Peptides against a protein of PDB entry 5VVV. Designs and how they scored, part 162

Target 1, 276 residues: chain A of PDB entry 5VVV
Amino acid sequence: FLCGVVEGFYGRPWVMEQRKELFRRLQKWELNTYLYAPKDDYKHRMFWREMYSVEEAEQLMTLISAAREYEIEFIYAISPGLDITFSNPKEVSTLKRKLDQVSQFGCRSFALLFDDIDHNMCAADKEVFSSFAHAQVSITNEIYQYLGEPETFLFCPTEYCGTFCYPNVSQSPYLRTVGEKLLPGIEVLWTGPKVVSKEIPVESIEEVSKIIKRAPVIWDNIHANDYDQKRLFLGPYKGRSTELIPRLKGVLTNPNCEFEANYVAIHTLATWYKSN
Target 2, 276 residues: chain A of PDB entry 5VVV as posed
Amino acid sequence: FLCGVVEGFYGRPWVMEQRKELFRRLQKWELNTYLYAPKDDYKHRMFWREMYSVEEAEQLMTLISAAREYEIEFIYAISPGLDITFSNPKEVSTLKRKLDQVSQFGCRSFALLFDNIDHNMCAADKEVFSSFAHAQVSITNEIYQYLGEPETFLFCPTEYCGTFCYPNVSQSPYLRTVGEKLLPGIEVLWTGPKVVSKEIPVESIEEVSKIIKRAPVIWDNIHANDYDQKRLFLGPYKGRSTELIPRLKGVLTNPNCEFEANYVAIHTLATWYKSN

## One batch from the design tools (peptide; made by RFdiffusion4, then SolubleMPNN)

Design b2_p23_4_s2 (from b2_p23_4, 13 letters changed)
Fold by OpenDDE base, seed 4:
Structure b2_p23_4_s2 (fold): chain B 276 residues (1-276), chain A 23 residues (1-23)
Amino acid sequence: as target 1 above (276 residues)
Amino acid sequence: SRYEELEKYYYMSREEYLKELEK
């Protein structure tokens, strides 16, 4: 069970010292996972093709080493979906090289994120893939296999919540393709019925699990505030029955952008997790 | 509540929200 934090918000990413402090807190609270997915890390998303500089590499190596020190699984995410051409072997190779670099930093867990992108493929991709889901699954499977089928590999679908599913969760051709064709060792991220789910009913998890043919990892935006930076979510982790725990592969909270605001959010997640 | 007022944004991506702010 993956339980911890995803740094997945828009806005200023946390600094390395904050992330290290996070790892310490996660360990203390018996959480086990950190997903590195800051939207405004340019080399994570906008410039995903670009290799890390020497300085950036040193920072990431240090960060990954720190995670290891605190026995926190460091999952490196990349979001190539803004402009990747799935059918272009050079693009796939570029993605492989980027992940190879991160592997050299000591990272062993990875995620491919296709959230917050258009559903439309370019003309070249349309000639090769029958759907956007097929394109995403193809590259994800290939990368997963290329990396030697790491123990933890996550996939964030474009339809990552109920409201984004067309026509709905249970009938989504996109999610059906994901469920059927995504290799079973790859986990699927899900935010619940909504992008920000006030509640995540058990039934909703059963529904999505059925179509994706696996228990999802919750990317939980309950405490996310990147959509309203004038607001801090300081309340406890709530609206999630503990009955969800056996039905999930994990929960990663995407909390407030302000690192200092997340004590209650993360601590109460830990309490929730340990209450099972 | 303020939460209810912002409920509409729970149905859009964060990126879509950011784009909306630019309008």
Scores: peptide ipSAE 0.008, ipTM 0.481, DockQ to the pose 0.166
Fold by OpenDDE base, seed 5:
Parts: sequence; structure tokens; C-alpha cells
Structure b2_p23_4_s2 (fold): chain B 276 residues (1-276), chain A 23 residues (1-23)
Amino acid sequence: as target 1 above (276 residues)
Amino acid sequence: SRYEELEKYYYMSREEYLKELEK
């Protein structure tokens, strides 16, 4: 069971010292996972093709080493979906080289994210793939196998919540393709019925699990505040029955952008998890 | 269609999407 934090918000990413402090807190609270996915990290999303510089490499190596020190699984995410051509072997090779570099930093867990992107394929991809889901699954499977089928590999779908599913969760052709064709060793991220889900009913998890043919990992935006900088979400982790735990592969909270505002959010997640 | 209604949101960030829903 993956339980911890995803740094997945828009805005200024946390600094390395904050991330290291996070690892310490996670260990103390008996949580086990950190997903590196800051939307405004240029080489994570907008410039995903660009290799890390020597200086950036040193920082990431240090961060990954710190995670290991605190027994926190460090998952490196990349979001190539803004402008990748899925059918272009050169693009696939570029993605492989980027992840090879991160592997050399000591990273063993990875994620491919296709959230918040245009659902339309380019003309070249339309000639090769039957749908956007087919294109995404193809590259994800290839990368997963190329990396030697790491123990932890995550996929974030473009339809990552109930409200984004057409016509609905149980009948989504996109999610059906993901469920049927994504290799079983790859986990699927999900935010619940909504992008920010006030509640995540057990029935809603059963519904999505059926179509994706696996228990999801919750990317939980309950405490996310990147959409309203005037607000801080300081309340406890709530609206999630503990009955969800045996039905999930994990829960990663995407909390307030303000690092110090997240004590209650993360601590109460830990309490929730340990109440199983 | 519902798909057409949702299409605009695929061009939005999570932030923009949430702001739109709060209107």
C-alpha cells in the first residue's frame, strides 16, 4: 500500500530542504511514499525532453538519497503529454534517455502522467493509434518494459476522475482501453468522483476498479489549494471511509502549496491509514 | 454532447477547471 504525498500542484515547487523535511515527517508518521510531480518544474512537463544539468543531477541524486535514508519510496514522474508525438520513435527514445538519466540518480520507481492535456492526437498519431488511450498505453507499456518492469510504476490517465469520464466511469471507452491494455504491473492514479473530491464513496472505487481492472492509487486533492491562493485547507483528512483501504493500492495526498500548512493534512492521513 | 461540453476542460489546467466550476 502506497501512502504519502504527491508534490503535484501548480505553482512554485517545494525546495529541496522542504522535501527532505517531508521525508523525515513521512517516516515519523509511518508513511512510505513521495511522488515527484511538480507541474511547474520545467523538465518534468513543459520541457520534458531536456536532460538535467550537472547541477540539477546533483540535487536530484541528493534528494533520492535522502528519501532512501528515511525509507521513503521516491517515485519520479514525467508528463510528456503536452506535445509528445507518440508514434515517433525519436520521441520515445528521448523519453527513455530522460528516464535512464534519472535511473542513474538511483531512482527505481517511475510514473507517466497524462493529466491536464489536450485529448486530441496529432495527425501522425491518428494514423497509428485507434485512440488517445491506445497511444498512451502503448508508450507506457514500452517504457515500463524498457526500465525492466520496476516494482512501482504509475500511470495517470487523462480521464483521472469521474467528471472527466465520457459518457461516465463505467462506460468510458478511454478507461476501458486503459484497463484492457495497460500491463497489469502498472498502477493507475485516480482523484475520485471529482478533481477535488469532497467524498470518495466505496461504490465509486468499485466502479472505477472494475473498468481499469485493478485497484487505483488515489491522487487526493482534498487539501490542494493551487486553484485558490486565497485559501488554505487546514482540516483533517476526511470523507474517505477506512473501508477504502483494502480496495486501493494507495493514497497520495496532493496538499497545500504552502509546505508548512500541511501538518494536519498529512498527519491525519497517516492516522487514517493506520486505523486499518 | 457531454463530451463536447467537457472538451474545453481538457485544454485547462486543474486550477482553471476548478475556477470554472466555482462560477
Scores: peptide ipSAE 0.020, ipTM 0.465, DockQ to the pose 0.098
Fold by OpenDDE base, seed 2:
Structure b2_p23_4_s2 (fold): chain B 276 residues (1-276), chain A 23 residues (1-23)
Amino acid sequence: as target 1 above (276 residues)
Amino acid sequence: SRYEELEKYYYMSREEYLKELEK
């Protein structure tokens, strides 16, 4: 069961010292996972093709080593979906090289994220793939296999919550394709009924689990505040029955941008997790 | 609703997001 934090917000990413402090707190609270997915980290999303510099590599190696020290699984995410051409072998090769570099930093867990992108393929991809889901699954499976089928590999769908599913969760051709064609060893991230879900009912998890043919990992935006910088969400982790735990592969909270605002959010997630 | 605004936000380009932060 993956339980911890995803740094998945828009805005200024956490600094290395904050991330190390996070690992310490996670260990103390008996949480086990950190997903590196800061939207405004240039080489994560906007410039995903660019290799890390020597200086950036040293920082990431240090960070990954720190996670290991605190027995926190470090998952490196990349978001190539803004402008990748799925059918272009050069693009696939570029993605492979980028993840190879991160593997050299000591990272063993990875994620491909296709959240917050247009639902349209380019003309070249339309000639090769029957749908956007087919294109995403194809590259995800290829990368997963290329990396030697790591123990932890996550996929974030473009339809990552109920409101983004067309026509709905249970009838989504996109999610059906993901469920049927995504390799079974790849985990799927899910955010619940909405982008920010006040509640995640058990029935909603059963519904999505059926179509994706696996228990999801929750990317939980309950405490996310990147959409309203004037607000801090300081309340407890709530609106999630503990009955969800046996029906999930994990929960990763995407909390407030302000690192110090997340004490209650993360601590209460830990309490929730241990209550099962 | 706040949630609908959030949904729009997640589909915003980085440039659009940065412009909104300046407002």
Scores: peptide ipSAE 0.024, ipTM 0.581, DockQ to the pose 0.091; fails the geometry check
Fold by OpenDDE base, seed 3:
Structure b2_p23_4_s2 (fold): chain B 276 residues (1-276), chain A 23 residues (1-23)
Amino acid sequence: as target 1 above (276 residues)
Amino acid sequence: SRYEELEKYYYMSREEYLKELEK
């Protein structure tokens, strides 16, 4: 069971010292996972093709080593979906090289994120893939296999919550394709019925699990404030029955952008997790 | 869109948010 934090917000990423402090807190609270997915890391999303510099590499290596020191699984995410051409072998190779570099930093867990992107494929991709889901699954499976089928590999669908599913969760051709064709060893991220889900009913998890043919990992935006940084969400982790725990592969909270504001959010998640 | 989904939270206070979580 993956339980911890995803740094998945828009805005200024946390600094390295904050991330190290996070790892210490996660260990103290008996949490086990950190997903690196800051939207405004240029080489994570907008410029995903660009390799890390020597200086950036040193920072990431240090960060990954720190995570290991505190027994936190470090998952590196990349979001190539803004402008990748799925059918172009050069693009696939570029993605492989980027992840190879990160592997050399000591990272062993990875994620491919296709959230918050246009649903329209380019002309070249339309000639090769029957749907956007087919294109995403194809590259995800290929990358997963290329990396030697790591123990932890995550996929974030474009339809990552109930309200984004067309026509709905149970009838989504996109999610059906994901469920049927995504390799079983790849985990699927999900935010619940909504982007920010007040509640995540057990029935809603059963519904999505059926179509994706696996228990999801919750990317939980309950304490996310990147949409309005003038506000801080300081309340406890609520609206999630402990009955969800045996029905999930994990829960990763995407909390406030302000690192100092997240004590209650993360601590109460830990309490929730340990209460089962 | 993501932002449209989040719009209901834009003007919500902490207290209002906590009340929403209790519903």
Scores: peptide ipSAE 0.024, ipTM 0.556, DockQ to the pose 0.075; fails the geometry check

Design b2_p23_4_s3 (from b2_p23_4, 12 letters changed)
Fold by OpenDDE base, seed 5:
Structure b2_p23_4_s3 (fold): chain B 276 residues (1-276), chain A 23 residues (1-23)
Amino acid sequence: as target 1 above (276 residues)
Amino acid sequence: SRYEELKRYYFISKEEYHKELLA
């Protein structure tokens, strides 16, 4: 069971010292996972093709080593979906080279994210792939196999919540393709009925699990505040029955942008997790 | 603003989102 934090918000990423402090807190609270996915880290999303510089490499190596020291699984995410051409072998090879570099930093767990992108394929991809889901699954499977089928590999669908499913969760052709064609060792991220889900009912998890043919990992935006700079979400982790735990592969909270505001969010997630 | 756009996107209704997808 993956339980911890995703740094997945828009806005100023956390500094390396904050991330190290996070690992210490995660260990203390018996949580086990950190997903590196800061939207405004340029080489994560907007400039995903760009290799890390020597200085950036040293920082990431140090961060990954710190995660290992605190027994936290470090998952490196990349979001190529803004401008990747899935059918172009050069794009696939560029993605492979980027993940090879991160593997050399000592990273062993990875994620491919296709959240917050347009649903339209380019003309070249339409000639090769039957749908956007087929294109995403193809590259995800290829990368997963290329990396030697790592123990932890995550996929974030473009339809990552109930609101974004067309026509709905149980009948989505996109999620059906993901469920049928995504290799079984790849985990699927999900935010619940909404992007920011006040509640995640058990029945809603059973519904999505059926179509994706696996238990999801919750990317939980309950404490996310990147959409409102004047609000801090300081309340407890709530609206998630403990009956979800045996029906999930994990829960990763995407909390407030302000690192210092997240004590209650993360601590109460840990209490929730231990209550099962 | 960027924040207004994020807020709109995160809290869009299913009905409105489907209208945007079908447009």
Scores: peptide ipSAE 0.683, ipTM 0.956, DockQ to the pose 0.859
Fold by OpenDDE base, seed 3:
Structure b2_p23_4_s3 (fold): chain B 276 residues (1-276), chain A 23 residues (1-23)
Amino acid sequence: as target 1 above (276 residues)
Amino acid sequence: SRYEELKRYYFISKEEYHKELLA
């Protein structure tokens, strides 16, 4: 069971010292996972093709080593979906080289994220892939296999919540393709019925699990505040029955952008996780 | 603003989202 934090917000990423402090807190609270997915980290999303510099490499190596020291699984995410051409072997090779570099930093767990992107494929991809889901699954499976089938590999679908499913969760051709064709060792990220789910009913998890043919990892935006810089979400982790725990592969909270605001959010997630 | 756009996107209704997706 993956339980911890995803740094997945828009806005200023956390600094390395904050991330190290996070790992210490996660260990102390018996949580086990950090997903590196900061939207405004340039080489994560906007410039995903760009290799890390020597200085950036040193920072990431140090960060990954710190995660290991605190027994926190460091999952490196990349979000190529803004401008990748899925059918272009050079693009696939570029993605492979980027993840190879991160593997050299000591990273062993990875994620491919296709959240918050346009649903339309380019003309070249339309000639090769039957749908956007087919394109995403193809590259995800290829990367997963290329990396030697790491123990933890995550996929974030474009339809990552109930609101974004067309026509709905249980009838989504996109999610059906993901469920049928995504390799079984790849986990699927899900935010619940909404992007920011006030509640995640058990029935909603059963519904999505059926179509994706696996228990999801919750990317939980309950404490996310990147959409409202004037607000801090300081309340407890709530609206998630502990009955979800046996039905999930994990829960990763995407909390407030302000690192210092997240004590209650993360601590109460830990309490929730240990209460089953 | 960026924040207003994110707020709109995160709290869009299913009906509104489907209209945007099919437009």
Scores: peptide ipSAE 0.682, ipTM 0.956, DockQ to the pose 0.872
Fold by OpenDDE base, seed 2:
Structure b2_p23_4_s3 (fold): chain B 276 residues (1-276), chain A 23 residues (1-23)
Amino acid sequence: as target 1 above (276 residues)
Amino acid sequence: SRYEELKRYYFISKEEYHKELLA
């Protein structure tokens, strides 16, 4: 069971010292996972093709080593979906080289994220793939196999919550394609009924699990505040029955942008997890 | 602003989102 934090917000990413402090806290609270997915980290999303510099490499190696020291699984995410051409072998090779570089930093767990992108494929991709889901699954499976089928590999769908499912969760052709064609060893991220879900009912997890043919990992935005700089979400992790735990592969909270505001959010997630 | 756009996106209704997708 993956339980911990996703750094998945828009806005200023956490600094390396904050991330190291997070690992200490996660270990102390018996949580086990950190997903590196900061939207405004340029080489994660907007400039995903760019290799890390020597200095950036040293920082990431140090960070990954720190995660290992604290027995935290470091999952490196990349979000190529803004401008990738799925059918272009050069783009696929560029993605492979980027993940190879991160593998050399000692990273063993990875994620491909297709959240918050346009739903349309370019003309070249439309000639090759039957749908956007087919394109995403194709590259995800290829990368997963290329990396030697790592123990932890995550996929974030474009339809990552109930609101974004067309026509709905159970009838989504996109999610059906993901469920049927995504390799079974790849985990699927899910955010619940909404982007910011007040509650995640058991029935909603059963519904999505059926179509994706696996138990999801929750990307939980209950404490996310990147959409409102005037608000801090300081309340406890709530609106998730512990009955979800045996029906999930994990829960990763995407908390407040302000690192120091997240004590209650993360601690109460840990309490929730241990209460099962 | 970026934040207003993000807020609009995160809190869009399913009905409004489907209208945008089908437009």
Scores: peptide ipSAE 0.699, ipTM 0.959, DockQ to the pose 0.830
Fold by OpenDDE base, seed 4:
Structure b2_p23_4_s3 (fold): chain B 276 residues (1-276), chain A 23 residues (1-23)
Amino acid sequence: as target 1 above (276 residues)
Amino acid sequence: SRYEELKRYYFISKEEYHKELLA
């Protein structure tokens, strides 16, 4: 069971010292996972093709080493979906080289994220892939296999919540393709019925699990505040029955952008996780 | 603003989102 934090918000990413402090807190609270997915990290998303500089590499190596020191699984995410051409072997090779670099930093767990992108494929991809889901699954499977089938590999679908499923969760051709074609060793990220789910009912997890043919990892935006600069979500982790735990592969909270605001959010997630 | 766009996107209704997908 993956339990911890995803740094998945828009806005200023946490600094390396904050991330190291996070790992210390995660270990202390018996959480086990950190997903590196900061939207405004340029080399994560906007410039996903760009290799890390020597200085950035040193920072990431140090960060990954720190995660290991605290027995936190460091999952490196990349979000190529803004402008990748899935059918272009050069793009696939570029993605491979980027993940090879991160592997050299000592990273062993990875995620491919296709959240917050257009559903439209380019003309070249439409000639090769029957759907956007087929394109995403193809590259995800290829990358997963290329990396030697790492123990933890995550996929974030474009339809990552109930609201974004067309026509709905149980009938989504996109999620059906993901469920049927995504290799079984790849985990699927899900935010619940909504992007920011006030509640995640058990029935909603059963519904999505059926179509994706696996228990999801919750990307939990309950404490996310990247959409409102004037709000901090300081309340406890709530609206998630502990009955979800046996039905999930994990829960990663995407909390407030302000690192200092997240004590209650993360601590109460840990309490929730231990209560099962 | 970026934040207004994010807020709109995160809290869009299913009906509105489907209209945008079909446009």
Scores: peptide ipSAE 0.695, ipTM 0.959, DockQ to the pose 0.862

Design b2_p23_4_s4 (from b2_p23_4, 14 letters changed)
Fold by OpenDDE base, seed 5:
Structure b2_p23_4_s4 (fold): chain B 276 residues (1-276), chain A 23 residues (1-23)
Amino acid sequence: as target 1 above (276 residues)
Amino acid sequence: SRYEELERYYYISKEEYHKEYLK
């Protein structure tokens, strides 16, 4: 069971010292996972093709080493979906090289994210793939196998919540393709019925699990505040029955951008996790 | 309503937070 934090918000990323402090807290609270996915880290998303500089590499190596020190699984995410051509071998090779670099930093866990992108393929990809889901699954499977089938590999679908599913969760051709064709060792990220889910009912998890043919990992935006310029969310982790725990592969909270605001959010997640 | 929001999560304004905790 993956339980911890995803740094997955828009806005200023956390600094390295904050991330190290996070790892210390996660260990203390018996949480086990950190997903690196800051949207405004340029080489994670906008410039995903660009290799890390020497200085950036040193920082990431230090961060990964710190995670290991605190027995936190560090998952490196990349979001190539803004402008990748799935059918172009050069694009695939570029993605492989980028992940090879991160592997050399000591990272062993990875994620491919296709959230917050256009739902249409380019003309070249339409000639090769039957659907957007087919294109995404193809590259994801290839990368997963290329990396030697790591123990933890995550996929974030473009339809990552109930409201984004067309026509709905149980009938989504996109999610059906993901379920049927994504290799079984790859986990699927999900935010619940909505992007920011007030509640995540057990029935909603059973529904999505059926179509994707696996228990999802919750990317939980309950405390996310990147969309709100006025408020910090300081309340407890709630609206999630403990009955979800045996039905999930994990929960990663994507909390407030302001690092200091997240004490209660993360601590109560840990309490929730231990209550099962 | 404010009550419904509080049921989901307690909140503070970013402005208040910055004034009280970051100055």
Scores: peptide ipSAE 0.154, ipTM 0.738, DockQ to the pose 0.027
Fold by OpenDDE base, seed 3:
Structure b2_p23_4_s4 (fold): chain B 276 residues (1-276), chain A 23 residues (1-23)
Amino acid sequence: as target 1 above (276 residues)
Amino acid sequence: SRYEELERYYYISKEEYHKEYLK
């Protein structure tokens, strides 16, 4: 069970010292996972093709080492979906090289994110793939296998919540393709019925689990505040029955952008997790 | 915004937070 934090918000990323402090807190609270997915890290998303510089590499190596020190699984995410051509072998090779570099930093867990992108494939991809889901699954499976089938590999679908599913969760051709063709060892991220879910009913998890043919990892935006520049969410982790725990592969909270504001959010997630 | 605003009461303004806890 993956339980911890995803740094997945838009806005100023946390600094390395904050991330190290996070790892210490996660360990103390018996949480086990950090997903590196800051939207405004340029080489994570907008410039995913670019290799890390020597200085950036040193920072990431230090960060990954710190995660290991605190027994926190460090998952490196990349979001190539803004402009990748799935059918172009050079693009696939570029993605492989980027993940090779991160592997050299000591990272062993990875995620491919296809959230918040256009559903339209380019002309070249339309000639090769039957659908956007087929394209995404193809590259994800290939990368997963290329990396030697790491113990933890995550996939974020473009339809990552109930409201984004067409026509709905249970009948989504996109999610059906993901469920049927994504390799079983790859986990699927999900935010619940909505992007920001006030509640995540057990029935909603059963529904999505059926179509994706696995228990999801919740990317939980309950405490996310990147969408509201005026507010901090300081309340407890709530609206999630502990009955979800045996039905999930994990929960990663995407909390307030302001690092210091997240004590209650993360601590109460830990309490929730341990209460099963 | 890509996020739907939640009906939540356990929040404070960033301005208030800054005044009370950061300065």
Scores: peptide ipSAE 0.148, ipTM 0.734, DockQ to the pose 0.095
Fold by OpenDDE base, seed 2:
Structure b2_p23_4_s4 (fold): chain B 276 residues (1-276), chain A 23 residues (1-23)
Amino acid sequence: as target 1 above (276 residues)
Amino acid sequence: SRYEELERYYYISKEEYHKEYLK
């Protein structure tokens, strides 16, 4: 069971010292996972093709080593979906080289994220793939196999919550393709009924699990505040029955941008997890 | 917006938080 934090917000990413402190806190609270997915980290998303510099490499190696020291699984995410051409072998090779570099830093867990992107494929991709889901699954499977089928590999769908599913969760051709074609060893991220879900009912997890043919990992935006310039969300992790735990592969909270504001959010997630 | 606005259990203004806790 993956339980911890995803750094998945828009805005200024956490600094390395904050991330190291996070690992210490996660260990102390008996959580086990950190997903590196900061939207405005340039080489994660907008410039995903660019290799890390020597200086950036040193920082990431140090960070990954720190995660290992605290027994936190470091999952490196990349979000190529803004402008990748899925059918272009050069693009696939570029993605492979980027993940090879990160593997050299000591990273063993990875994620491909296709959240917050346009559903339209380019002309070249339309000639090769039957749908956007087919394109995403194809590259995800290829990368997963290329990396030697790592123990932890995550996929974030474009339809990552109920409100983004067309026509709905149970009937989504996109999610059906993901469920049927995504290799079974790849985990699927899910956010619940909404982008920010007040509650995640057990029935909603059963519904999505059926179509994706696996228990999801929750990317939980309950404490996310990157969309609100005025508010910090300081309440407890709530609206998730402990009956979800045996029906999930994990829960990763995407919390407030302000690092120090997240004590209650993360601590209560840990309490929730340990209550099962 | 990426996120749907939600009424949650407890929140504080960023201004107040910075003023009181991040001096």
Scores: peptide ipSAE 0.205, ipTM 0.774, DockQ to the pose 0.096
Fold by OpenDDE base, seed 4:
Structure b2_p23_4_s4 (fold): chain B 276 residues (1-276), chain A 23 residues (1-23)
Amino acid sequence: as target 1 above (276 residues)
Amino acid sequence: SRYEELERYYYISKEEYHKEYLK
């Protein structure tokens, strides 16, 4: 069970010292996972093709080492979906090289994120893939296999919540393709019925689990505030029955952008997790 | 809306937070 934090928000990423402090807190609270997915890390998303510089590499290596020190699984995410041509072998190779670099930093867990992108494929991809889901699954499977089938590999679907599913969760051709074609060792991220889910009913998890043919990892935006310029969400982790725990592969909270605001959010997640 | 109002959560303003903690 993956339980911890995803740094997955838009806005100013946490600094390395904050991330290290996070790892300390995660360990102390018996959480086990950090997903590196800051939207505004240029080389994570906007410029995913670009290799890390020497300086950036040193920072990431240090960060990954720190995670290891605190026995936190460091998952490196990349979001190539903004402009990747799935059918272009050069693009695939570029992605491989990028992940190879991160692997050299000591990272062993990875995620491919296709959130917050258009469903439309380019003309070249349309000639090769039957659907956007097929394209995403193809590259994800290939990368997963290329990396030697790491123990933890996550996939974030474009339809990552109920409201994004067309026509709905249970009938989504996209999610059906994901469920059927995504290799079983790859976990699927899900945010619940909504992007920011007030509640995540058990039934909703059963529904999505059925179509994706696996228990999801919740990317939980319950405390996310990147969309709100005015508020920090300081309340406890609520609206998630502990009955979800046996039905999930994990929960990664994507909390407030303001690192210091997340004490209650993360602590109460830990309490929730331990209550099972 | 992509996002839901989470009234059940206590919140403070970012302005207040920044005034207090980012001095």
Scores: peptide ipSAE 0.160, ipTM 0.749, DockQ to the pose 0.052

